# Designs tried in a protein design run: peptides against a protein of PDB entry 3J47. Part 19

Target 1, 121 residues: chain A of PDB entry 3J47
Amino acid sequence: IRLTNQLKSLKGLQSKLKDVVEYLDKVINKELPINHTILGKLQDVFNLLPNLGTPDDDEIDVENHDRINISNNLQKALTVKTNDELMVIYISNLVRSIIAFDDLIENKIQNKKIQEQRVKD
Target 2, 26 residues: chain B of PDB entry 3J47
Amino acid sequence: NAQYHLLVKQGDGLLTKLQKYGAAVR

## One batch from the design tools (peptide; made by RFdiffusion4, then SolubleMPNN)

Design b1_p10_8_s4 (from b1_p10_8, 7 letters changed)
Fold by OpenDDE base, seed 1:
Structure b1_p10_8_s4 (fold): chain B 121 residues (1-121), chain C 26 residues (1-26), chain A 10 residues (1-10)
Amino acid sequence: as target 1 above (121 residues)
Amino acid sequence: as target 2 above (26 residues)
Amino acid sequence: NLLEFLEKLL
């Protein structure tokens, strides 16, 4: 019973991680707007991932050390990959925000010049 | 880690300068 | 000018 529940929870986590990757890919491809709340929660999960691979010191049989090292290397590689994806998303949002703000400022300057000309006539 | 924090800090600096310019154009 | 400000941002 306990092992079956752990396998079910792990499969559920794997499915959720896949859904997160598919969401990030859609956000990178500009198909969906970035949800800041999802991004913040994802960052929190990844900041906790290095701690999920630290065995609490109380019951690890020496026979699993090679499997733990492979899982830790995979978790580190996935953490680095996701940090790079989050960085690309962040830069892409900054650039879009800069362009949109540039256009808004230019439109505001033009509107002020038109108003000043109308007050002088 | 350090390169990521540097890039985020640069982006926040750009946003702060952009906000100052938007306030000066008010 | 906005362009000159952007050049100082980059």
Scores: peptide ipSAE 0.336, ipTM 0.862, DockQ to the pose 0.049
Fold by OpenDDE base, seed 3:
Structure b1_p10_8_s4 (fold): chain B 121 residues (1-121), chain C 26 residues (1-26), chain A 10 residues (1-10)
Amino acid sequence: as target 1 above (121 residues)
Amino acid sequence: as target 2 above (26 residues)
Amino acid sequence: NLLEFLEKLL
């Protein structure tokens, strides 16, 4: 139950992220007017997202080197955490697929035995 | 990286064995 | 048998 709910929540998040990307692409392509309220909410989401380093290639100041290292360490830690979470979900889905497939095979073997018995009677 | 690729490779190996077993019971 | 299948997978 818990893992199925997490997978459902992750699929829901993935769908919402896809809708956001599709919206941003339409705005970039000038197919839709820039909605400043949506853009402000997206900026708030990106500001609440720990700086997943966009290297904003804006200008060389040697004072940022320690902040860049801290941001890179945080990004790396978040990437590792996300990879570990995805790995646990992947393994759990594999194990479920294996169990469901074994049950399907056993059901097929039983059905075949029942059919072979009915042909002998 | 290497451990992740090893895990994916193992998972793909398991899936392939599973498919072969399902085909042998078919 | 699920156990024999799991043993072949591991």
Scores: peptide ipSAE 0.347, ipTM 0.864, DockQ to the pose 0.052
Fold by OpenDDE base, seed 2:
Structure b1_p10_8_s4 (fold): chain B 121 residues (1-121), chain C 26 residues (1-26), chain A 10 residues (1-10)
Amino acid sequence: as target 1 above (121 residues)
Amino acid sequence: as target 2 above (26 residues)
Amino acid sequence: NLLEFLEKLL
């Protein structure tokens, strides 16, 4: 249940993010007027993102292209890290389910033995 | 990617074996 | 036994 809800929420977020990208592409292509309210909310979302590229203030002369590549690499590294963390959580939940199932089986075997003893008495 | 798919496949294998064990104890 | 089952899973 919890994992399914998290996956559903993540799929919902992915869909909304796709809708935002499609909206931005339409604005860039001049198919839609710039909605300042949507742009403001988008800016708020970007401001809540960890600064994925404050270069230490000492390299003012790296061309905008290298800064974009570094930011993309850090964003990719954070995405990979998040995926690895989610994987560990998945494995941990799987192992817990295995243990709980073994305990259920052992309890069933014990209950069967107790029932067989009670039928012999 | 390949390691992730391998891990998911291993997890599915474990789940299938667990289901078989549960069915054998039923 | 859980251990024997886990050994068959690995």
Scores: peptide ipSAE 0.349, ipTM 0.862, DockQ to the pose 0.059
Fold by OpenDDE base, seed 5:
Structure b1_p10_8_s4 (fold): chain B 121 residues (1-121), chain C 26 residues (1-26), chain A 10 residues (1-10)
Amino acid sequence: as target 1 above (121 residues)
Amino acid sequence: as target 2 above (26 residues)
Amino acid sequence: NLLEFLEKLL
């Protein structure tokens, strides 16, 4: 029961994440208008990303255009890394759920064999 | 992207086989 | 056996 519920919840999360990705791809491709509510939630996720753009240290004037590109590339690299880490965690949880379900099946088979032996004695 | 979809497809295949095995042991 | 099941699964 608990494991089946965890697996169902994880499948539900996967489906919901897929729907979000598919929606984002459609928005990027300009097939759908940008939903301001989804954009706000994405902005909240980006604001919760560690601000690795603290200008700690030094100097003065010239070209606001190159710093924005470096910050965007770092944020993109961090977003990709975070997505890969979440994927690894997801797969690890799936594998753990599979193992625990196999153990439950094996325990059920053993219990059935013990009951059949007790009826023959 | 393609590797992610392949991995998700493999995981879903595994889960389907596991469900079939659980139903056969019932 | 879990191992035989995993081998059929992979």
Scores: peptide ipSAE 0.324, ipTM 0.851, DockQ to the pose 0.083

## One batch from the design tools (peptide; made by RFdiffusion4, then SolubleMPNN)

Design b1_p11_2_s1 (from b1_p11_2, 3 letters changed)
Fold by OpenDDE base, seed 2:
Structure b1_p11_2_s1 (fold): chain B 121 residues (1-121), chain C 26 residues (1-26), chain A 11 residues (1-11)
Amino acid sequence: as target 1 above (121 residues)
Amino acid sequence: as target 2 above (26 residues)
Amino acid sequence: SLREEAEKLLA
């Protein structure tokens, strides 16, 4: 059960990430307005990205391959970091939902006690 | 990794408690 | 009581 729930959560996160990519593609294509909060955080991540070098057109073929690997590793590390941050946000929202549900159950118990007291009176 | 697993475990624990509580209230 | 069971589940 726990592993299945973790896999389901991970699949849900992957689906949401795919939706974000699809959304970004639609925003790039000017088809839909961006969710400013998600976009703002994504933009903050991209603005904190060190300039993945504009290939200056002119110089030597050999240095590009190592720089591309470092850039790809950095982009991958940043993608992982973004995924971790989104995961923290997801867990935080899940915890908030759990707390809200706990409060609802407590309220339901209190209401039941009040009803039982009213029936005894 | 360990902190993440701990956070997930805490979330799963809370979810399990919530499910048990919801079942007890039904 | 339902409350005691809830408290036991929350503990």
Scores: peptide ipSAE 0.186, ipTM 0.824, DockQ to the pose 0.102
Fold by OpenDDE base, seed 1:
Structure b1_p11_2_s1 (fold): chain B 121 residues (1-121), chain C 26 residues (1-26), chain A 11 residues (1-11)
Amino acid sequence: as target 1 above (121 residues)
Amino acid sequence: as target 2 above (26 residues)
Amino acid sequence: SLREEAEKLLA
């Protein structure tokens, strides 16, 4: 029962991570806006991931040590991958914000020039 | 970690420049 | 000009 639940949770996490990757790719490609709720939940998942690898002090037989190491390596690899994805999203949003702000500033400058010309006429 | 912090720092620098530009245009 | 100041700030 516990192992099956762990496997189901791991499969669920893997599926969710795949969905996140697909979402992140769509956001990078400007197909979807960034959802802050998804990012927050993803951060929460990562903050919990180190705790998922802590064996509760209960009688975990020595045979599970290799499985724990494999799970920890997988969790670490997934954490690194997600951190990289979050970084790409952050940079992409930053660049978009910079472009949008630059366009707004240019529009404001142009509007001021038009107003100054109208006052001189 | 160091590359991530560098990228974040570069992003923050760009945001700061953008904010200064916005303030100068105001 | 305001544009030149903006360019200087972004440089």
Scores: peptide ipSAE 0.176, ipTM 0.832, DockQ to the pose 0.143; fails the geometry check
Fold by OpenDDE base, seed 5:
Structure b1_p11_2_s1 (fold): chain B 121 residues (1-121), chain C 26 residues (1-26), chain A 11 residues (1-11)
Amino acid sequence: as target 1 above (121 residues)
Amino acid sequence: as target 2 above (26 residues)
Amino acid sequence: SLREEAEKLLA
């Protein structure tokens, strides 16, 4: 039962991470805006992940030490992956802000040029 | 962590430059 | 030119 639940949770996490990656790819490709709700849900999942790998404190049998190390390595790997995803989101927002600002500047330049031409006419 | 902070710092630098340009165009 | 000023600010 416990192993089956862990496997199911891992599969669920894998599927969700795939969805996040797909979303991030769309954001990088400027197809979609950043959705803060997705980030919030991802953060919630990661806050729960440490709890998914902690078997209840009671039976410290020696066989658990290798499992704990594997769980810690997995948690660390997932944390790194999450940080990378958050970084991609940050960069995507930054790029969008830059593009929007560049467009604003160009629009102002064009408007000024039009106004100067009207004054000369 | 260090690479992340470096990337954020570079991004902030770009935003600052962009803001200065926008202010100069006004 | 306005573009040149922009490039100077971005440099």
Scores: peptide ipSAE 0.161, ipTM 0.829, DockQ to the pose 0.153
Fold by OpenDDE base, seed 3:
Structure b1_p11_2_s1 (fold): chain B 121 residues (1-121), chain C 26 residues (1-26), chain A 11 residues (1-11)
Amino acid sequence: as target 1 above (121 residues)
Amino acid sequence: as target 2 above (26 residues)
Amino acid sequence: SLREEAEKLLA
């Protein structure tokens, strides 16, 4: 049961990470806006990850300790990788927002100049 | 970690500047 | 000008 749950969780994380990467690539390429639903689902998966590493209280066979450590290290590495991907998305969105705001400000300044010229004429 | 925090800090700085500019233009 | 103030804030 535990191995199956770990495998399912790992597969879920892998699938979600792939979706995030694909989304990030589309955002970087300016093909799609940020999908908040995907980010929300990703956060939910991360919030569930700590619960996937808790050994249920049944018999700790000592022989699996090395495999458990490798699995935990892999899970940690995957978590770090996913966090890095989310960070890239966040920064990309922030930069896009800054550019859009800069354009808005420039447009407002131009409109104000046009109005001031019309009042002087 | 340090590079990440630096990048986040730079992003926050840019956002703050943008907010100040938006307030000045308003 | 408003533009110059914006540029100063962004610098």
Scores: peptide ipSAE 0.179, ipTM 0.837, DockQ to the pose 0.140; fails the geometry check

Design b1_p11_2_s2 (from b1_p11_2, 4 letters changed)
Fold by OpenDDE base, seed 3:
Structure b1_p11_2_s2 (fold): chain B 121 residues (1-121), chain C 26 residues (1-26), chain A 11 residues (1-11)
Amino acid sequence: as target 1 above (121 residues)
Amino acid sequence: as target 2 above (26 residues)
Amino acid sequence: DLREEALKLLS
């Protein structure tokens, strides 16, 4: 039962990561805007990762040292990959914020010029 | 790690500059 | 010029 639940959770995580990667590729290609809901789901997955890597405390068998190291290395590799994905999203949001702000500045400059012309007429 | 922290620090610097300008234009 | 000030802050 526990192994089946772990496999189901891992398959669910793998599916979510695939969906995030596909979404990130579309964002990089400028096909779609960043969806904050995907970020929230990715953060939720990250917060659940520590709970997926704790073997329940109930059998210290000495043969598991290599399996624990492999599990920790896989978890670390997944964490690094998730951090890289979050970084790409962060940069993309920052760039969009800069562009939106530049447009707001230009709009304010234009509005000020229109007001100055109306006061001179 | 170091490259990550550098990139985040640069992004936070840009965000702070953007906020300061937005406050000056208000 | 507000645009020049923006560019200076973003630089």
Scores: peptide ipSAE 0.249, ipTM 0.848, DockQ to the pose 0.189
Fold by OpenDDE base, seed 5:
Structure b1_p11_2_s2 (fold): chain B 121 residues (1-121), chain C 26 residues (1-26), chain A 11 residues (1-11)
Amino acid sequence: as target 1 above (121 residues)
Amino acid sequence: as target 2 above (26 residues)
Amino acid sequence: DLREEALKLLS
């Protein structure tokens, strides 16, 4: 039962990670705004990952120690990969915010120049 | 981890500069 | 020039 749940959760995480990569590509290409639902689903996966790696304290058979280490290393590798994806999202949002603010500043400068010209006329 | 924090720090620095400029233009 | 001041603050 436990191994089947870990495999199902891993497949679910892999599917969500693929959806995030596809979303990131659309975000980089400026095709879509950030979907908060995708970020929420990623956060849910990350919050569930520690719970999947905790051995229930009641059956640490010595033969499971190598499997736990492999699971923890794979979990860490998946965490790093998703952190890299979240970082790309964060930078993409930052760049978008900077561009939008630059355009706002330029619009404000132009409006001020138009107002100063109207006061001189 | 260190590269992530460096990149976030650079982004926050740029955002702060942008906010200061937006406040000076007001 | 406000644009030049902008560029100086962003540099």
Scores: peptide ipSAE 0.242, ipTM 0.841, DockQ to the pose 0.161
Fold by OpenDDE base, seed 1:
Structure b1_p11_2_s2 (fold): chain B 121 residues (1-121), chain C 26 residues (1-26), chain A 11 residues (1-11)
Amino acid sequence: as target 1 above (121 residues)
Amino acid sequence: as target 2 above (26 residues)
Amino acid sequence: DLREEALKLLS
């Protein structure tokens, strides 16, 4: 019963992580706006991930060591993948912010030139 | 790690330049 | 010239 519940919880977590990846891919592809609250929660999950691989010193039978190593390798691989996705999102937002700001500045320069010409006429 | 830090550093440099430009155009 | 200052800051 306890092991079956843990396996079900782990499968639920895996499904949730897949949904997060699909969301991140849609944000990268500009299909969805970036939600800062989701990104903050993802960062919090990553900061907690190193702690998910530290067994609390409660009697873990030696037979679980191989399962823990496989879980830790999968967790590391997922961590790297989501870090790369967060990086791509960050860069994409940075580039968009730069373009939008450049356009805003050019518009302001043009408006100032038009005002200066109107004062000289 | 190194590529990530390089990319973040480049991004921060661009943001800083953008902020300076925005302040000069005010 | 604001454009020239912009280019100098972005360089």
Scores: peptide ipSAE 0.243, ipTM 0.841, DockQ to the pose 0.130
Fold by OpenDDE base, seed 2:
Structure b1_p11_2_s2 (fold): chain B 121 residues (1-121), chain C 26 residues (1-26), chain A 11 residues (1-11)
Amino acid sequence: as target 1 above (121 residues)
Amino acid sequence: as target 2 above (26 residues)
Amino acid sequence: DLREEALKLLS
């Protein structure tokens, strides 16, 4: 139940992020007018993202392209790390579910043996 | 990517076996 | 034996 809800929530978030990207693409292509309220909310979301390291202000001479590539690489690395952590949590919960089910089976087998013994007495 | 899919597939396989056993024990 | 059937289903 909890894992299924987390996966459902993550799929819901992914769908919403896709809708945001599609909206931004339509705005860039001038198919839709710029909605300042939506852009403001998106800016707030981006501002809540961990600052993907301002490259130390001491290297002022890195072309804007290299800074964007570094920030994209760091964002990708953080995304991969987060996915790996979520995977470990998923597998851990799966293993716990398997163990709990094995214990339930053993308990059921024991209860059946006790009932069979009571019928023989 | 491939290792992730393999691990998920193995987990789903175990869960399916577990469900089959739980149904047979019922 | 239910345990052996379990093991067979899990194998």
Scores: peptide ipSAE 0.237, ipTM 0.838, DockQ to the pose 0.076

Design b1_p11_2_s3 (from b1_p11_2, 5 letters changed)
Fold by OpenDDE base, seed 3:
Structure b1_p11_2_s3 (fold): chain B 121 residues (1-121), chain C 26 residues (1-26), chain A 11 residues (1-11)
Amino acid sequence: as target 1 above (121 residues)
Amino acid sequence: as target 2 above (26 residues)
Amino acid sequence: SLREEANKLLS
């Protein structure tokens, strides 16, 4: 049961990570806006990851210790990879927001200048 | 980790500057 | 100018 749950969780994480990568690539290529739903789902998966590493109290056969360590290292590596991907998305969104705000400010300044000119005429 | 935190801190700084500018233009 | 103030805040 535990091994099947770990495999299911790993597959779920892998699928979600793939979806995030695909989404990030589309955002980088300016093809799509940020999908907050995908990010929310990804966060949910991460919040579930700590629960996937808790061995339920049944017999720890000593022979699986090396496999458990490899699995934990792989899970940690996958977590780091996903965090890096999320960071790239966050920064990309931040930069886009800054650009959009700069454009809004410039538009407001131009509109104010036009109004001031109309009052002087 | 340190590079990550630095990048986040820089992003937060830019966001704060943007907010201040938006408030000044408002 | 508003533009100069913006540039000062962004600097």
Scores: peptide ipSAE 0.221, ipTM 0.845, DockQ to the pose 0.144; fails the geometry check
Fold by OpenDDE base, seed 1:
Structure b1_p11_2_s3 (fold): chain B 121 residues (1-121), chain C 26 residues (1-26), chain A 11 residues (1-11)
Amino acid sequence: as target 1 above (121 residues)
Amino acid sequence: as target 2 above (26 residues)
Amino acid sequence: SLREEANKLLS
């Protein structure tokens, strides 16, 4: 029962991570806006991932040590991959914000010049 | 880790410059 | 000019 639940949870996590990757790719491609709730939940998942690899001190037989190491390596690899994806999203959003702000500033400058010309006329 | 922190720091620097520019245009 | 000030801040 516990192993089947762990396997289901891992499969669920894998599916969710795949969905996140697909979402992140769409956000990078400007197909979807960034959802802060998804990013927050993803961060929460990552903050919990180190805790998912801590064996509770219950009598887990030595044969699971290799499986735990494989799971920890997979979790670490997934964590690194998602950190990289989050970084790409952060940079992409930052660049978009800079461009949008630059355009707003230029528009404000132009509007101010038009107003100054109207006052001189 | 170090590259990530560097990229975040560069991003924060750009945001700060952008905020200063926005304040100067106000 | 406001553009020059912007360029100075972004430099």
Scores: peptide ipSAE 0.219, ipTM 0.841, DockQ to the pose 0.143
Fold by OpenDDE base, seed 2:
Structure b1_p11_2_s3 (fold): chain B 121 residues (1-121), chain C 26 residues (1-26), chain A 11 residues (1-11)
Amino acid sequence: as target 1 above (121 residues)
Amino acid sequence: as target 2 above (26 residues)
Amino acid sequence: SLREEANKLLS
């Protein structure tokens, strides 16, 4: 249940993010007028994101293209790391569920043996 | 990707086996 | 036994 809810929430977030990208593309293509309220909220979201591309102030001369590529690589690395961490949590929860179920089965077997002994007495 | 899918598949297989066992014990 | 059947299902 909890993991399914987390996956559902993540899928919902992904869908919303896709809608935002589609909106921004329409604005860039001049298909929709710029909504300043939406842009303001998007700016707030971006301001809450970790600066994935603070260049160390010392290399002023790296062309904007290389900075974007480095930022994209760091973002990708963080995404992969987050995915790996979520995978570990998923496996851990699965293993815990398996152990709990195995213990439940063993308890049922023991209870059945005790009942069978009581019927023989 | 392939390793992730393999781990998920193995976990689902174990869960299915446990469910079958739990049903057989009922 | 139930335990043997369990082991067979888990095998």
Scores: peptide ipSAE 0.233, ipTM 0.841, DockQ to the pose 0.073
Fold by OpenDDE base, seed 5:
Structure b1_p11_2_s3 (fold): chain B 121 residues (1-121), chain C 26 residues (1-26), chain A 11 residues (1-11)
Amino acid sequence: as target 1 above (121 residues)
Amino acid sequence: as target 2 above (26 residues)
Amino acid sequence: SLREEANKLLS
């Protein structure tokens, strides 16, 4: 029962992470804005992940040591993946800020040209 | 971790330059 | 030009 539940939870997490990646790809491609709610949910999932791999403290049998190492490796891999996703979100926001600033610069240049033309007329 | 922090630092540097330019254009 | 000043600041 516990192993089946862990597998189901892992599959659910995998599916959710896939959805997040797809969303991030759309954000990178400038198709969608960053949704902070998605980020918050991802952080919540991550904060729960350490608890998914901790078998209850009671039975320290030798067979658990290999399972603990596998769980720690999985947690580390998921941490890295989450950090990569957060990084993509950060870069996407940065790129959007740059684009917005470039548009502002262009607007200022155009306004200046219009004003200079009006002074010459 | 180090690559992530480096990327964030580079991004913050770019944002700072962008902000300075925006302030100079105003 | 404003663009030139931008490039100078971004350099």
Scores: peptide ipSAE 0.217, ipTM 0.842, DockQ to the pose 0.159

Design b1_p11_2_s4 (from b1_p11_2, 4 letters changed)
Fold by OpenDDE base, seed 5:
Structure b1_p11_2_s4 (fold): chain B 121 residues (1-121), chain C 26 residues (1-26), chain A 11 residues (1-11)
Amino acid sequence: as target 1 above (121 residues)
Amino acid sequence: as target 2 above (26 residues)
Amino acid sequence: SLREEAEKLLS
């Protein structure tokens, strides 16, 4: 049961990581805005991962304890990797927002200059 | 975690400044 | 100018 749940969680996390990478590539290419559904699914995976690592108080043989620690370390490493990917998405969105805002400011400045020139004429 | 939160806080600060400026320019 | 105010806010 425990090994099957770990394998299922790992497969789920791997699938979600693939989805995040694919989304990151689309965001880098300016093709799509942030998909909140992908972020929600990632959060759900991360919220489920700690619950899967809690040993039920059943007889954990010493061999199972080392495997659990390795699984937890791998899970932590995967969490860090996913957080780094989310950070890149966040920064990319901030940069795009800043650029869009800069363009808006420049357009407003130009429009104001045109209006001021029309009032002087 | 701490570096991630710091980066997010800096980004949120910039976004807030941009929003305030955008509101002042309107 | 509006640009100078923007630069001051962003600094």
Scores: peptide ipSAE 0.168, ipTM 0.828, DockQ to the pose 0.152
Fold by OpenDDE base, seed 1:
Structure b1_p11_2_s4 (fold): chain B 121 residues (1-121), chain C 26 residues (1-26), chain A 11 residues (1-11)
Amino acid sequence: as target 1 above (121 residues)
Amino acid sequence: as target 2 above (26 residues)
Amino acid sequence: SLREEAEKLLS
């Protein structure tokens, strides 16, 4: 039962990571805005990842140790991949915010210049 | 980890500069 | 100018 649940959780995580990658690609391509709910879910997955590798004190048969190590390596690889994806999202959002703010500032400067010219006339 | 922290730090620096510019334009 | 000040802040 526990192994089946771990495998199901891993498959679920893999599917979610795939969905996240696809979402991130769309966000990078400016096709979709960043969804805070997705980021929150990713953070939740990361917070749960250490718990997936902790053997609860129940009788771990020696055969499970190799599977646990493989699972831990896969989880670590997935964690690194997700961290990289989150970083790309963060940078992409930051760049978009900077561009939008720069445009806003330029518009404000232009509006002030127009107002100052009207007061001088 | 170090590269991630560097990128975040650079991003925060840009955001800070942008905020200062926005305040100067007010 | 305000633009020059902005450029200085962003530099």
Scores: peptide ipSAE 0.169, ipTM 0.827, DockQ to the pose 0.145; fails the geometry check
Fold by OpenDDE base, seed 3:
Structure b1_p11_2_s4 (fold): chain B 121 residues (1-121), chain C 26 residues (1-26), chain A 11 residues (1-11)
Amino acid sequence: as target 1 above (121 residues)
Amino acid sequence: as target 2 above (26 residues)
Amino acid sequence: SLREEAEKLLS
């Protein structure tokens, strides 16, 4: 039961990471705006990860200690990778917001100049 | 971790500045 | 100007 749950969680995390990467690539290529639903689902997976690592109390066979450490290191590495991907998305969105705001300011300045010119004429 | 937190902090600072400017332009 | 205020806030 435990190994199956760990495999299911790992597969779920892998699938979500793949979805995030694909989304990030589309965002980098300026094809799509950020989908907040994907980010929300990713956060939910991360919140579930700690619960998937808790052994139910019964048969701790000593031979699994090395496998548990490898699994924990892999989970940590995957978490770091996902955090890095989320950071790239965050920065990309921030930059887009700044550019959009700059364009809005420029448009407002131009409109004000046009109005001032019309009042003088 | 430290580089990550620094980058997030810089991003939050930029967002705050952007919000202040947007409020001043309204 | 609005631009100058923006630049001041972004500095």
Scores: peptide ipSAE 0.178, ipTM 0.835, DockQ to the pose 0.146
Fold by OpenDDE base, seed 2:
Structure b1_p11_2_s4 (fold): chain B 121 residues (1-121), chain C 26 residues (1-26), chain A 11 residues (1-11)
Amino acid sequence: as target 1 above (121 residues)
Amino acid sequence: as target 2 above (26 residues)
Amino acid sequence: SLREEAEKLLS
């Protein structure tokens, strides 16, 4: 049961990492605009990730299992939090783009009305 | 995940509509 | 009107 939960958590992490890589690849390929705020937050996540990389402490003391579970839960929580923050940034940028287009359209309509009035005069 | 994808899809739909409108006003 | 067409497209 515990090993299955760890594998499920690891698979979830792997899936999220894959999504991040796919996003970064799309940005590199200029399929998506570079969002510096997204990149900064991704960097913050990577910097806050505990160095999972030293397997050399062979002392599998039972205490390490609880620390690993806490670390995994923290990492998951941080990943979810980051995803939510990125979503908010994405929506905010979309809304800003929509507002900018709306203003541009209104300006175009006004300019057209002014030109039509000038032609009638 | 599903809510995120839904929001992204809705945003893309709105963006597409705005692009169509911007093209029609041209 | 152009505005009405815009509103229809945005609906």
Scores: peptide ipSAE 0.155, ipTM 0.818, DockQ to the pose 0.084

